# Designs tried in a protein design run: peptides against a protein of PDB entry 2N1D. Part 131

Target 1, 169 residues: chain A of PDB entry 2N1D
Amino acid sequence: EVKVKIPEELKPWLVDDWDLITRQKQLFYLPAKKNVDSILEDYANYKKSRGNTDNKEYAVNEVVAGIKEYFNVMLGTQLLYKFERPQYAEILADHPDAPMSQVYGAPHLLRLFVRIGAMLAYTPLDEKSLALLLNYLHDFLKYLAKNSATLFSASDYEVAPPEYHRKAV

## One batch from the design tools (peptide; made by RFdiffusion4, then SolubleMPNN)

Design b1_p25_3_s4 (from b1_p25_3, 12 letters changed)
Fold by OpenDDE base, seed 4:
Structure b1_p25_3_s4 (fold): chain B 169 residues (1-169), chain A 25 residues (1-25)
Amino acid sequence: as target 1 above (169 residues)
Amino acid sequence: DKEEAEELIKTVKDTLAKLKKLLES
């Protein structure tokens, strides 16, 4: 398999995220106060501020666009726990044309990188292309780890209302 | 140099395109 290494700083958060949803029956507050679009924009601006060449800046923009697209495709079918499905259905009903990158936030974005490795294993990529993609993904993950204190918080979750539990059967 | 950077960008785009096709299939 293709291994996408999650920084050690972020692994505890994945456990907390899972616990908040599956055990404590909480939901991430939607729409996110800081959505995936804004996180990716901040990353791109961060890379630009590091003194990269113009061409390298454009490469980052393409990676950001790709991550956004993959998130929007995978969120509903690959990244949600069972308990979150009614919430997702409500979001789709209320905002059928809105990309999920404008609704969801950092926790769900991080889940993408837990799943993407297995998918890359079945993608017909040459060794050079695969290595390059992995380098960009790892660089982005390092950015998330560096800013984890502001991106990930249990206070962004809330206890699901009683009527929600009836739908989550 | 500029040529090297352009090749890098092309490689990234091609790689992401292939991954996108896999996700949508």
Scores: peptide ipSAE 0.131, ipTM 0.694, DockQ to the pose 0.570
Fold by OpenDDE base, seed 2:
Formats: sequence, C-alpha cells, structure tokens
Structure b1_p25_3_s4 (fold): chain B 169 residues (1-169), chain A 25 residues (1-25)
Amino acid sequence: as target 1 above (169 residues)
Amino acid sequence: DKEEAEELIKTVKDTLAKLKKLLES
C-alpha cells in the first residue's frame, strides 16, 4: 500500500474538521476566503523564494498542477461528508464551470491527502517515481503544517440553517 | 469509481513524467 504520512500537527485538525461537520452540523464557508488555488500558488512562490533553480521551479509547478487536478477530480465523490453534499450540489448549480479548487479551501485540501494514497496504489508507478511523488507531497504537507495557524480555523465554519438540515442526509 | 480512478492515474503519470524530465536535466 501507498502511505502518505500526515504531519502530527495536522492530525488533530482532521478530527476537528470531522467534528464540526458531522457532530456540530456546521459547514465550511463557501466560496473559501483562501481557496485551494491560492494555497498552491503561495506554496509555489514559497519554494521559488528559497533559491530554486529553473528546473526545480518547473518541477514545483507541475506538482502544484497535479495536486490541483487530483483535488478537482476527487472532491465531489471522495472528500465530502454526507452532510456536505447539499452544499456541493448548490455550488455546482451556481457555478457549473468553476473548478472546485477555486471554491474550497485548506480543510478539504487536507482531506485529499488522507485519500490519495489509496488511489496511487492503483497506478503502475515504479518505485523511484512513487518515491519522487511522495517526497513532493510530504514537502507540501510540511508547508501546510508550517502555516496551519493561518490556514485552519473553526471560525471558517458556520452553523447550517434549518432549511439545510431538511435537505441533508 | 473506476472512471475517477482512471483520471487520477492519468494525472499522476503525466505529472511524474514531466517531473522526471525536469529533475534529470
């Protein structure tokens, strides 16, 4: 199996995120004040500021592009709790052509890394390629951990209105 | 589902292929 290691600093947030949605019946405010696109852009710029060569800069850009695409593919079917599905449906109706990386934020992006390992297990990647990808994914996760105080906050959630509860399973 | 998995596989392969070329040069 392919194991993507989540930094210990971020594991408590996954629990809090789950609790806010499933137990407290709250929703992440959408569209996100800081969406996945912007987070990935900030990461890329951060890596560039560290004095990377041109080739390494391009590599980071490809990693960012890959993460973005993974997120956009997996969000609707793999990353949402049942309580969030009506919200997602409303977003799709209002913004049918918008990629979800422009709508959702850090909490949902972090959920991607909980699920992506299982998907990578389906790929015929050689050991070297897999190691390379994992190194970049872990590097990005370290970045998220470093900026966790800014990226993850319960104040980004709000109690769902009564009419929403009637739609939610 | 299967369709989603196939899209991910394609994405991973494309991304890694590009990364390998860039990092090897």
Scores: peptide ipSAE 0.138, ipTM 0.697, DockQ to the pose 0.067
Fold by OpenDDE base, seed 3:
Structure b1_p25_3_s4 (fold): chain B 169 residues (1-169), chain A 25 residues (1-25)
Amino acid sequence: as target 1 above (169 residues)
Amino acid sequence: DKEEAEELIKTVKDTLAKLKKLLES
């Protein structure tokens, strides 16, 4: 029932991301050169630097913290394609205590917003609270869209080695 | 304004708690 609207500018990237991994058998380079933590930090700073008439700095900080936590919770179980599962397992083995927001980057962060709506539907929220949250989520997505040229690139992917294919579905 | 921020904070924390609980089930 709850649907987070993805900006039209970013929808083609979701297709490209899927194609790179599923069809071309590539993997996003990990750890990300610009991880989710960094992206969220940049967004927060961007919002603070703008003349926020409402001075909602606390709100922005909490939204950022929330997005980060949602990402860390959902990455392993909700945001990965089957082909990426072995890579994730390797990351967990090598960095068992690292939050995934420090490992993964913009493409996977964007995938969060494809899935988060369904999760929010299962979490009872009053209409006003939901609308408020969605407003901030959409604002963040607009930020991603405006910075898409620097955040999303096929050059951040690499062809998986032959031995990887044996482990992947 | 402050009230709106507090409401958002509460909402985020509440949703996160519920999400974690759901995913652990």
Scores: peptide ipSAE 0.157, ipTM 0.732, DockQ to the pose 0.656
Fold by OpenDDE base, seed 1:
Structure b1_p25_3_s4 (fold): chain B 169 residues (1-169), chain A 25 residues (1-25)
Amino acid sequence: as target 1 above (169 residues)
Amino acid sequence: DKEEAEELIKTVKDTLAKLKKLLES
């Protein structure tokens, strides 16, 4: 079993995120004020500022590109709660050609890392490749934890209107 | 040193490519 370890600091947020959506019937405000693209860009720039070698920086860029791609593929089918489905449909209608990494933000990005481990278990990766990928993923998660105060906030959610409830429940 | 760095980058790209193919299948 391949398990991506979520930092303990971020686990409470996953619970809060679930509660806000599923129990309190709120929605994350879209488009996100700080989208997944910008978060990944900030991470890459952060790594660059740490004085990494050119090759190490390039490796980080590849990981960032990969995370973005996987997020865009998985968001609609794997990362949404049932209550969020109508919102997603509206986004697709209004922005049919926009990648979801430009629409959604940190909470949904964090959900990716809860799911990605199971997918890695079915990927034919050798031990060295798997370990390397996990190291980069955990490094990124550490970055999210370090910046959690600015990335995760309940104020980014809003109560869904009554007309939305008619579509969702 | 340069060869090791190049191999690292290649490994990352290959790993991500395999994962992407899995997601698309």
Scores: peptide ipSAE 0.150, ipTM 0.707, DockQ to the pose 0.544

Design b1_p25_4_s1 (from b1_p25_4, 11 letters changed)
Fold by OpenDDE base, seed 2:
Structure b1_p25_4_s1 (fold): chain B 169 residues (1-169), chain A 25 residues (1-25)
Amino acid sequence: as target 1 above (169 residues)
Amino acid sequence: SELEELLEKIREITKKIIEVLEKSK
């Protein structure tokens, strides 16, 4: 498998995220106050402000676009816990044409990086290309870790109402 | 299958990224 290293600072959050939803029966508030699109945009602007060359800036923008696409194709089938499925179905019904990167936020984006490695293992990439991609993905993950205090919070979750529990059964 | 379709999408996305990264290197 392709190893996507999650920063140590973010690993405890993955456990908290799982606990909030699976054990405490809470849901991440949707639409996210800070959605995936905005997080990626902020990252791109952050990299730009560091004085990158035109080529590096172009590369970052493409990586951002790629991460967005990864997220949008994987969210529905790969990144949701069972308890979250009714919420997802409601979002699809209300906003069928909206990309999920405009709806979901940092916690679900982080889940992508837990799963993407297994998918990349089945892409025909040479070692050099894979290393290059991973370098950019890891750089983005470092950004998430740096901003974890503002991006990841239990206050972004809320207890699901009783009627939701019936739908989730 | 749904998994095969997803894998194909991931492959296409990755292809686009790699093409740009190689040019910018």
Scores: peptide ipSAE 0.643, ipTM 0.943, DockQ to the pose 0.703
Fold by OpenDDE base, seed 4:
Structure b1_p25_4_s1 (fold): chain B 169 residues (1-169), chain A 25 residues (1-25)
Amino acid sequence: as target 1 above (169 residues)
Amino acid sequence: SELEELLEKIREITKKIIEVLEKSK
């Protein structure tokens, strides 16, 4: 199976994210203060500032576009915990045409990389192509780890109101 | 199925990425 390696420094956050929502019954505040689109834009700009060649810069832009698309197609059905479903339904009702990359933020983006490997296993890629893609995905994950202090915070979550609990059962 | 449709979307996205990455080497 395709293995997407999550940096060790981000694994504790995945546990905290899970705990905040499933055990503490909190929700990530939406719309995100820093959405997925902005995170990806910052990454692209970061790579540009590193002095990459034009070809590599172009490649990064395409990877960014691809990650955004991965996120938008997977968020609703693959990346949400059960407790988050009413919140998602409300977002869809209020903003049916808004891409979820403009609504959600870093925690949900990180969840993508926990799930994407299983999906890629069903994509007919040769070993070299797969390795190439994984190298770019891992590079992005490295960026998330490097900036984890500003991207991941429990203060971005809030206790769900009582009326929400009734909807979530 | 919903899963099959999702997998197809993932395949198409991946195909586009790989195409560009290979040209950019």
Scores: peptide ipSAE 0.625, ipTM 0.938, DockQ to the pose 0.679
Fold by OpenDDE base, seed 3:
Structure b1_p25_4_s1 (fold): chain B 169 residues (1-169), chain A 25 residues (1-25)
Amino acid sequence: as target 1 above (169 residues)
Amino acid sequence: SELEELLEKIREITKKIIEVLEKSK
């Protein structure tokens, strides 16, 4: 498989995220206060402010667009725990054409990077191209790690109501 | 299959990214 290295700072969060949903039966509050679109925009602006060349800025913008697309195509089928599926169904029913990058936030975005490597393994890429892509993905992950205190919080989750439990079984 | 369709989407997204990244080197 293609190894996408998750920063050590974020690995504990993945465990907490899993625990909040699977064990504590909580749900991430939707729509997210800070959605994937905004996180990616902030990253792009961050990179711009770091004095990148025009070409590198253009590259970052395309990577941002790509990450957004990855997220939107993978969220529903690859990034949700079983307990979250009724919530997702409700979102789809209410907003069938809304990109999920406008609904979900940092925790689910981070889950993307746990899963994307396996998908990329089935994408025919030469080693140089793959390394180039991974460099940008890892750079973005570093950004998430640097901003983890503001992006990841258990307070963004809430206990699911009893009626939700009934349809989540 | 659904998985194959997803993989194809991933491939196309990746192809687009790589094309731009290579031009930006």
Scores: peptide ipSAE 0.630, ipTM 0.939, DockQ to the pose 0.718
Fold by OpenDDE base, seed 5:
Structure b1_p25_4_s1 (fold): chain B 169 residues (1-169), chain A 25 residues (1-25)
Amino acid sequence: as target 1 above (169 residues)
Amino acid sequence: SELEELLEKIREITKKIIEVLEKSK
């Protein structure tokens, strides 16, 4: 198995996210005030401001593009709790051509990294290539941890209305 | 299957990333 290590600082948030949705029956507000595209753009700009070389900047941009693609192909089938399914269906109906990276935000992006390792295990990669990829993914996760106070908040969730509960059976 | 299709997409995305990363180091 490919091990993607989640920073210890972010593990409590995964629990809170699960609790907000599964136990408290809340939903992340959509479209996100700060979507995945914006988070990834901020990361890329952050890396640029740190004085990366042109080659490393190019690498970061491609990693950002890759994470975005991972997210967009996995969100619907791999990253949602059962309670979130009606909300996702509504988003698809209202915005059929919009990539989910423009709709969802930090909590769902973090969930990607909980799941991506298992998927990568089925991708034939030599040890060096895998280590290289993981280094970049872990660097991004470290960025999320550093900015967790602004990226993850219970105030981004809202209580689902009674009408939604009837749909979420 | 749907899962196999997803895995194929992941493989293609990963392949592209790796190619760029190897050129950038």
Scores: peptide ipSAE 0.636, ipTM 0.941, DockQ to the pose 0.713

Design b1_p25_4_s2 (from b1_p25_4, 12 letters changed)
Fold by OpenDDE base, seed 1:
Structure b1_p25_4_s2 (fold): chain B 169 residues (1-169), chain A 25 residues (1-25)
Amino acid sequence: as target 1 above (169 residues)
Amino acid sequence: SEMEELLKKIKEITDKIIEVVEKAL
């Protein structure tokens, strides 16, 4: 098993996110005010400002690109609750070629890190390589935790209208 | 299957990351 450790500060948010969607029947407002692309860009700039070497900066950029790709390939089939599927279908219909990293935001990005470990378990990697990857992923998660007050808010959700409920059953 | 294709994509992404990360050490 490949375990991606979620910072303790973010674990309560995962519960709140689940509750807002599944029990309170709310939806994350789309397109996100701050999408996954912008979050990753901010992280990359943050790392650059810390005075890293050129090689380390290049590595961070590739990790950012990789996280974006992970998100885009996994969002539709792995990261959505059942209640969110009609919303996703609407997004696809309106923007069929738009990457989901430009539509969704921090909550769904965080869900990626809950699921990616299981996927990586089926990817042949030596222990050293896996450890290196996890170090970078954990560093990004630390960044999310540090900025959690601005990235995660229940005010980014809204109650789904009655017509949505009918097609979400 | 869909899962197999997804895993293939995950592997491709991961391999690219690892290649760069190892070079940065």
Scores: peptide ipSAE 0.690, ipTM 0.953, DockQ to the pose 0.763
Fold by OpenDDE base, seed 5:
Structure b1_p25_4_s2 (fold): chain B 169 residues (1-169), chain A 25 residues (1-25)
Amino acid sequence: as target 1 above (169 residues)
Amino acid sequence: SEMEELLKKIKEITDKIIEVVEKAL
């Protein structure tokens, strides 16, 4: 198993996210006011402003691109609660070619890091390479934790309408 | 299978990341 450690500051949010959707029957507002693409861009710019070397900046950009790709390939099948499936289907119908990183936001991005470790466990990687990757992923998670007050809010969710409940089998 | 295809994509993404970040060391 590949362990991706979630910062303690973000663990309560994962619970709140689950509660909002599964128990309170709310949905994250889509398209996100601040989507995954913008969050990743902000992170990249943040790292750039820290005075990193050109090589480190290049590496951060590649990690950002990689996280985006991870998210886009995993969102539909790995990151959604059952109650969110009809919403996802509607998004696909309306925007079939749009990457989900342009639609979804911080909560779903955080869910990626809960799941990515299990996926990486099935990909051949030497210990050194894996450690290197994890360092970058953890650095990004640290950024999310630092900015959690602005990235995660229950106000980004809304109660699903009655007609949604009927199709959310 | 669908999962196998997903894993292949994850591997491809990962390999690309590793290739670049190793050069940044």
Scores: peptide ipSAE 0.681, ipTM 0.952, DockQ to the pose 0.795
Fold by OpenDDE base, seed 3:
Structure b1_p25_4_s2 (fold): chain B 169 residues (1-169), chain A 25 residues (1-25)
Amino acid sequence: as target 1 above (169 residues)
Amino acid sequence: SEMEELLKKIKEITDKIIEVVEKAL
């Protein structure tokens, strides 16, 4: 498996995220106050402000676009806990053509990086190219860690209503 | 299969990223 290293600062959040949903039966509030698109845009702007070269800026933009695409193709089938599936179905019904990067936020984006490594392992890619990709992904994760206090909060979750429990088997 | 299609999409996305990133070296 391709190892995508999650910063230590973010690992506890993955546990909390899991606990909020699976044990406490809460749901992340949707649509997210700060969606994936916004987070990625902020990252791109952050990198730009750091004085990167034009070529590096262009590369970052393409990486951002790629992360967005990864997220959108993986969210529905790979990134959701069972308890979240009715919520996802409702989102699809209400916004069938909306990219999920405009609906979901930081917690689900972080889950992408837990799962993407396994996917990349089954995707033909030479070692050097993979290393390059991982460097950019890890740089983005470092950004998430630096901004974790504002991106990850239990207050972004809410207790699911009783009627939700009936359809969330 | 659905997984195969997903992997295909992941590959396409990845290839595009790599193409650009390599040019930025």
Scores: peptide ipSAE 0.673, ipTM 0.951, DockQ to the pose 0.765
Fold by OpenDDE base, seed 4:
Structure b1_p25_4_s2 (fold): chain B 169 residues (1-169), chain A 25 residues (1-25)
Amino acid sequence: as target 1 above (169 residues)
Amino acid sequence: SEMEELLKKIKEITDKIIEVVEKAL
């Protein structure tokens, strides 16, 4: 088992996110005011500002690029609740070539880390490499937790209109 | 399958990350 540990500060948000979508029938406002690309860029700049060596900075940049790619390949099929699928379909229709990291925001990015562990478990990877990867992923999650007050808010969600409910049936 | 294709992509991304971060140790 590959376990990606979610910081305790973010676990309640995952529950709230789930509740907003599945119970309250709300949708995260798209395109996100602060998309995944910008969050990752902020993280990279944050790490740079802490005075890392060139090689460490380079590593962070590659991790950022990797997280972005993880998100873009997993969002549509792995990270959405059923109620969100019509919204996703509309996004694809309007922006077929746009990376989802430019459309979605922090809540969906956080969902990635709930799912990525199971995927990694099925990829051949030695324990040393896996531990190294997890260290970087956990460092990013720590950053999300540190900035959770500005990244996660129920005000970024809105009640889905009646027309949407008909599509979601 | 769709899952197999996804896993392949995940592996490719992962391998690229690992290659770089190992050099940064």
Scores: peptide ipSAE 0.682, ipTM 0.952, DockQ to the pose 0.764

Design b1_p25_4_s3 (from b1_p25_4, 11 letters changed)
Fold by OpenDDE base, seed 5:
Structure b1_p25_4_s3 (fold): chain B 169 residues (1-169), chain A 25 residues (1-25)
Amino acid sequence: as target 1 above (169 residues)
Amino acid sequence: SEMEELLEKIREITDKIIEVLEKSL
C-alpha cells in the first residue's frame, strides 16, 4: 500500500472530527465558511510567496488542481461517515452542479489523505514518480498542520436537529 | 463497478499530475 503519512499534529483532529460526528451527533456547517477551493488557493499563494521558480509554481498549481479533483471524486463515496449521508444528499439536491470542493472544508479535505494512499496503490507508478507525488502531498499536509489552529475547530460543527436524526436511521 | 470507475478516475488524475511534475524537474 502507498503510505501517505499524516502529520502527528493533525491526528488528534481526526479523532475529534470522528467524535463530533459519530458520538456527539454533530455536523460540519455547510456550505463551509472556508471551503476546499479556498484552502487550496491559499496554499498555492503561500508557495508563491516563498519565492518558488516558475516551474515549481506551475507544479504546485497542478498539484492543487489534482488534489481538488481527488477530493471531488472521492468525497461522496469514500470520505463521509454514515451520519453525514443525509446532509450530503441534501447538498446534492440543493447544489446539483457545484463541485464538493466548493461546499466542504478542511476536515473532509484532511480525510482525503487518510484514504488516498489505498487508492494510489492501484495506480501503476514507478518508484520515482510515486516519490515525487508523495513529496508534494506531504508538503501540502505540512501546510495544513502549520495552519491547523485556523483550519480545524469544533466551532465549525453544530448539533444536528431531531428531524435529522430520523433521516440518519 | 463503481469502485473500478473511481479507481480509473484516480488513475487519470494521477497520470496528469505526474506528467506535469516531471516537466517541472
Scores: peptide ipSAE 0.727, ipTM 0.959, DockQ to the pose 0.752
Fold by OpenDDE base, seed 1:
Structure b1_p25_4_s3 (fold): chain B 169 residues (1-169), chain A 25 residues (1-25)
Amino acid sequence: as target 1 above (169 residues)
Amino acid sequence: SEMEELLEKIREITDKIIEVLEKSL
């Protein structure tokens, strides 16, 4: 098993996110005010400002690109609660070729890191390579934790309209 | 299957990342 450790500061948010969607029947407002692409760009710029070498900066950029790709391939089938599926279908119908990293935001990005470990377990990697990857993923998660006050808010959710509730349940 | 295809995509993405990370050491 490949375990991606979620910072303790972010675990309560995962519970709140779950509660807002499944119990309170709310939806994250789409398109996100701050989408996954912008979050990843901010992280890359943050790392650059810390005085990294050119080689390490290149590595961070590739990790950012990889996280974006992970998110885009996993969002639709792995990261959504049942209640969110009609919303996703509507997004696909309106924007069939748009990457989901341009539509969704921080809460769904955080969900990726809850699921990615199980997927990585099926990718043949030696221990050193896996440790190296996990180090970068954990570094990104630390960044999310540091900026959690601006990235995660219940005010980004809203009660689903009656017609949505009827078709979702 | 859809899951197998997803896993293959994850593998391809991961391999690319690892290749770059190893060069950055």
Scores: peptide ipSAE 0.700, ipTM 0.955, DockQ to the pose 0.786
Fold by OpenDDE base, seed 3:
Structure b1_p25_4_s3 (fold): chain B 169 residues (1-169), chain A 25 residues (1-25)
Amino acid sequence: as target 1 above (169 residues)
Amino acid sequence: SEMEELLEKIREITDKIIEVLEKSL
C-alpha cells in the first residue's frame, strides 16, 4: 500500500468531519464557499510566492491539476459517506456537467488523501517516481494543515432536514 | 468494472504528472 501521510494536525478534523455527518446527521454546505479549485489555486500561488524556480512552479501547477483530476474522478464513488449520497445525487441532477472540484470544499478534498494511496498502489510506478509524487502530495497536505483554521470549520455544515433523512436511509 | 475504469483514470492522471515532474528535475 502506498501511504500518504496525513499531518497530525488534520487527523482530528477527519474525525470531526465523520462525526458531523454520520452522528450528527449534518451535511457540508454545497456549493462550498471555498471550493477545491480555489484551494488548489491558492496553494499554487502560495508556492509561487515562495520564490520557486520556474521548473518547480511548472511542476507544482501540474500537481495541482492532477490533484483536481484525482478529486473529480474519485469524489462520487470513493469519498462520500452513505449519508451524503442523496446530496450528491441532487448536485448531479442540478449540475450534471460541473466538476465536483467546483462544488465541494476542503473536507472532501482531505478525504481524497485518505483514499488516494490505495489507488496509487495499483498504479505501476518506480520507487523514485512514487517518492517524487508523494513529496508533492505531502507538501500540499502541509499547506492544508498550515491553513486548517480557515479551511476546516464545523460552521460549514448544517443539519439535514427531516425529508433528507428519509432519502438517506 | 467501474473500479477498473477508475484505476485506469488514476493511472493516466498519475503518468501525466510523473512525466512533468521528471522533466522538472
Scores: peptide ipSAE 0.725, ipTM 0.959, DockQ to the pose 0.714
Fold by OpenDDE base, seed 4:
Structure b1_p25_4_s3 (fold): chain B 169 residues (1-169), chain A 25 residues (1-25)
Amino acid sequence: as target 1 above (169 residues)
Amino acid sequence: SEMEELLEKIREITDKIIEVLEKSL
Protein backbone atom coordinates (compact mmCIF):
# COMPACT_ATOMS: atom_id res chain seq x y z
CA GLU B 1 0.00 0.00 0.00
CA VAL B 2 1.07 3.55 -0.73
CA LYS B 3 1.79 5.31 2.54
CA VAL B 4 1.39 9.07 2.65
CA LYS B 5 2.98 10.20 5.88
CA ILE B 6 1.07 12.93 7.68
CA PRO B 7 3.30 15.25 9.72
CA GLU B 8 2.92 14.71 13.45
CA GLU B 9 1.96 18.36 13.86
CA LEU B 10 -1.16 17.83 11.77
CA LYS B 11 -2.40 14.57 13.23
CA PRO B 12 -4.01 16.24 16.27
CA TRP B 13 -5.89 18.54 13.93
CA LEU B 14 -7.39 15.60 12.08
CA VAL B 15 -8.77 14.38 15.39
CA ASP B 16 -10.11 17.83 16.27
CA ASP B 17 -11.71 18.18 12.85
CA TRP B 18 -13.41 14.83 13.26
CA ASP B 19 -14.59 15.73 16.75
CA LEU B 20 -15.96 19.15 15.76
CA ILE B 21 -18.16 17.63 13.09
CA THR B 22 -19.13 14.17 14.30
CA ARG B 23 -19.39 14.79 18.05
CA GLN B 24 -20.02 18.51 18.42
CA LYS B 25 -22.23 18.63 15.31
CA GLN B 26 -20.48 21.65 13.85
CA LEU B 27 -19.86 22.51 10.20
CA PHE B 28 -16.94 24.15 8.52
CA TYR B 29 -18.07 27.59 7.38
CA LEU B 30 -18.66 27.65 3.63
CA PRO B 31 -17.56 29.16 1.39
CA ALA B 32 -14.19 29.02 3.09
CA LYS B 33 -12.55 32.32 3.95
CA LYS B 34 -9.35 30.77 2.63
CA ASN B 35 -10.17 28.15 0.03
CA VAL B 36 -8.05 25.32 -1.35
CA ASP B 37 -7.18 27.32 -4.46
CA SER B 38 -5.66 30.10 -2.38
CA ILE B 39 -3.73 27.67 -0.18
CA LEU B 40 -2.21 26.01 -3.21
CA GLU B 41 -1.38 29.38 -4.74
CA ASP B 42 0.35 30.44 -1.55
CA TYR B 43 2.37 27.23 -1.58
CA ALA B 44 3.46 27.79 -5.16
CA ASN B 45 4.51 31.34 -4.35
CA TYR B 46 6.34 30.10 -1.28
CA LYS B 47 8.32 27.62 -3.36
CA LYS B 48 9.11 30.34 -5.88
CA SER B 49 10.49 32.56 -3.15
CA ARG B 50 12.88 29.78 -2.14
CA GLY B 51 14.94 30.36 -5.27
CA ASN B 52 14.24 27.13 -7.10
CA THR B 53 15.25 26.62 -10.71
CA ASP B 54 12.74 27.24 -13.45
CA ASN B 55 12.28 23.52 -13.94
CA LYS B 56 11.57 22.96 -10.26
CA GLU B 57 9.15 25.87 -10.21
CA TYR B 58 7.36 24.41 -13.19
CA ALA B 59 7.17 21.06 -11.45
CA VAL B 60 5.66 22.66 -8.35
CA ASN B 61 2.99 24.35 -10.45
CA GLU B 62 2.04 21.02 -11.97
CA VAL B 63 1.92 19.38 -8.55
CA VAL B 64 -0.36 22.18 -7.37
CA ALA B 65 -2.61 21.64 -10.35
CA GLY B 66 -2.63 17.92 -9.65
CA ILE B 67 -3.50 18.31 -5.97
CA LYS B 68 -6.34 20.62 -6.96
CA GLU B 69 -7.68 18.01 -9.34
CA TYR B 70 -7.30 15.24 -6.77
CA PHE B 71 -9.30 17.33 -4.34
CA ASN B 72 -12.05 18.23 -6.78
CA VAL B 73 -12.65 14.64 -7.87
CA MET B 74 -12.50 13.17 -4.36
CA LEU B 75 -14.21 15.74 -2.12
CA GLY B 76 -17.83 14.80 -2.69
CA THR B 77 -17.58 11.04 -2.37
CA GLN B 78 -14.43 10.38 -0.33
CA LEU B 79 -13.64 13.27 2.00
CA LEU B 80 -16.91 14.13 3.77
CA TYR B 81 -18.30 12.82 7.01
CA LYS B 82 -21.93 11.76 7.00
CA PHE B 83 -22.96 14.86 8.93
CA GLU B 84 -21.54 17.08 6.17
CA ARG B 85 -23.59 15.54 3.36
CA PRO B 86 -26.56 17.95 3.52
CA GLN B 87 -24.19 20.92 3.46
CA TYR B 88 -22.44 19.55 0.40
CA ALA B 89 -25.76 18.92 -1.33
CA GLU B 90 -26.79 22.52 -0.73
CA ILE B 91 -23.49 23.84 -2.08
CA LEU B 92 -23.74 21.63 -5.13
CA ALA B 93 -27.32 22.71 -5.80
CA ASP B 94 -26.54 26.42 -5.45
CA HIS B 95 -23.23 26.30 -7.32
CA PRO B 96 -23.22 23.27 -9.61
CA ASP B 97 -20.37 24.53 -11.79
CA ALA B 98 -18.06 25.76 -9.05
CA PRO B 99 -15.04 23.58 -8.32
CA MET B 100 -15.02 22.48 -4.70
CA SER B 101 -11.46 23.79 -4.37
CA GLN B 102 -13.03 27.27 -4.47
CA VAL B 103 -15.54 26.41 -1.75
CA TYR B 104 -13.75 24.25 0.82
CA GLY B 105 -10.63 24.99 2.83
CA ALA B 106 -7.65 23.57 4.68
CA PRO B 107 -9.34 20.90 6.83
CA HIS B 108 -10.88 19.14 3.86
CA LEU B 109 -7.68 19.52 1.88
CA LEU B 110 -5.80 17.77 4.66
CA ARG B 111 -8.32 14.92 4.59
CA LEU B 112 -7.34 14.35 0.97
CA PHE B 113 -3.90 13.22 2.06
CA VAL B 114 -5.40 10.72 4.46
CA ARG B 115 -7.25 9.06 1.57
CA ILE B 116 -5.08 9.59 -1.51
CA GLY B 117 -2.62 6.82 -0.66
CA ALA B 118 -5.22 4.10 -0.96
CA MET B 119 -6.23 5.45 -4.36
CA LEU B 120 -2.65 5.63 -5.59
CA ALA B 121 -2.17 1.99 -4.66
CA TYR B 122 -4.40 1.11 -7.60
CA THR B 123 -2.39 3.25 -10.01
CA PRO B 124 0.41 1.30 -11.69
CA LEU B 125 3.56 3.28 -11.00
CA ASP B 126 7.15 2.18 -10.87
CA GLU B 127 8.92 2.62 -7.56
CA LYS B 128 10.93 5.63 -8.68
CA SER B 129 7.91 7.49 -10.03
CA LEU B 130 5.92 6.82 -6.90
CA ALA B 131 8.77 8.01 -4.71
CA LEU B 132 9.07 11.17 -6.77
CA LEU B 133 5.37 11.94 -6.41
CA LEU B 134 5.38 11.19 -2.70
CA ASN B 135 8.33 13.51 -2.18
CA TYR B 136 6.34 16.41 -3.59
CA LEU B 137 3.19 15.50 -1.68
CA HIS B 138 5.18 15.27 1.53
CA ASP B 139 6.78 18.62 0.77
CA PHE B 140 3.34 20.17 0.49
CA LEU B 141 2.26 18.54 3.73
CA LYS B 142 5.34 19.99 5.39
CA TYR B 143 4.20 23.40 4.19
CA LEU B 144 0.76 22.84 5.71
CA ALA B 145 2.40 21.87 8.99
CA LYS B 146 4.57 24.99 9.04
CA ASN B 147 1.51 27.17 8.44
CA SER B 148 -0.94 25.19 10.57
CA ALA B 149 -1.55 28.07 12.99
CA THR B 150 -3.08 30.18 10.22
CA LEU B 151 -4.69 27.38 8.23
CA PHE B 152 -6.46 25.33 10.90
CA SER B 153 -8.76 26.83 13.53
CA ALA B 154 -11.85 25.68 15.37
CA SER B 155 -13.21 29.21 14.88
CA ASP B 156 -13.77 28.32 11.23
CA TYR B 157 -16.53 25.97 12.35
CA GLU B 158 -20.02 26.82 13.53
CA VAL B 159 -22.79 24.96 15.30
CA ALA B 160 -25.28 23.57 12.82
CA PRO B 161 -28.82 24.93 13.24
CA PRO B 162 -31.66 22.68 14.40
CA GLU B 163 -33.16 22.49 10.92
CA TYR B 164 -29.87 21.08 9.65
CA HIS B 165 -29.93 18.29 12.21
CA ARG B 166 -33.25 17.11 10.84
CA LYS B 167 -31.71 16.82 7.39
CA ALA B 168 -28.63 14.99 8.61
CA VAL B 169 -30.39 12.13 10.42
CA SER A 1 -18.79 1.84 -11.24
CA GLU A 2 -18.34 5.13 -9.45
CA MET A 3 -15.19 3.90 -7.76
CA GLU A 4 -13.74 2.65 -11.02
CA GLU A 5 -14.40 6.02 -12.63
CA LEU A 6 -12.75 7.79 -9.72
CA LEU A 7 -9.72 5.53 -9.91
CA GLU A 8 -9.41 6.26 -13.60
CA LYS A 9 -9.46 10.00 -12.91
CA ILE A 10 -6.82 9.58 -10.24
CA ARG A 11 -4.69 7.62 -12.69
CA GLU A 12 -4.97 10.29 -15.35
CA ILE A 13 -4.07 13.07 -12.93
CA THR A 14 -1.15 11.07 -11.57
CA ASP A 15 0.22 10.24 -14.99
CA LYS A 16 0.21 13.91 -15.92
CA ILE A 17 2.04 14.88 -12.75
CA ILE A 18 4.65 12.16 -13.16
CA GLU A 19 5.29 13.13 -16.75
CA VAL A 20 6.09 16.69 -15.75
CA LEU A 21 8.10 15.72 -12.68
CA GLU A 22 10.31 13.41 -14.69
CA LYS A 23 11.01 16.15 -17.20
CA SER A 24 11.99 18.52 -14.43
CA LEU A 25 14.80 16.27 -13.17
Scores: peptide ipSAE 0.724, ipTM 0.958, DockQ to the pose 0.724

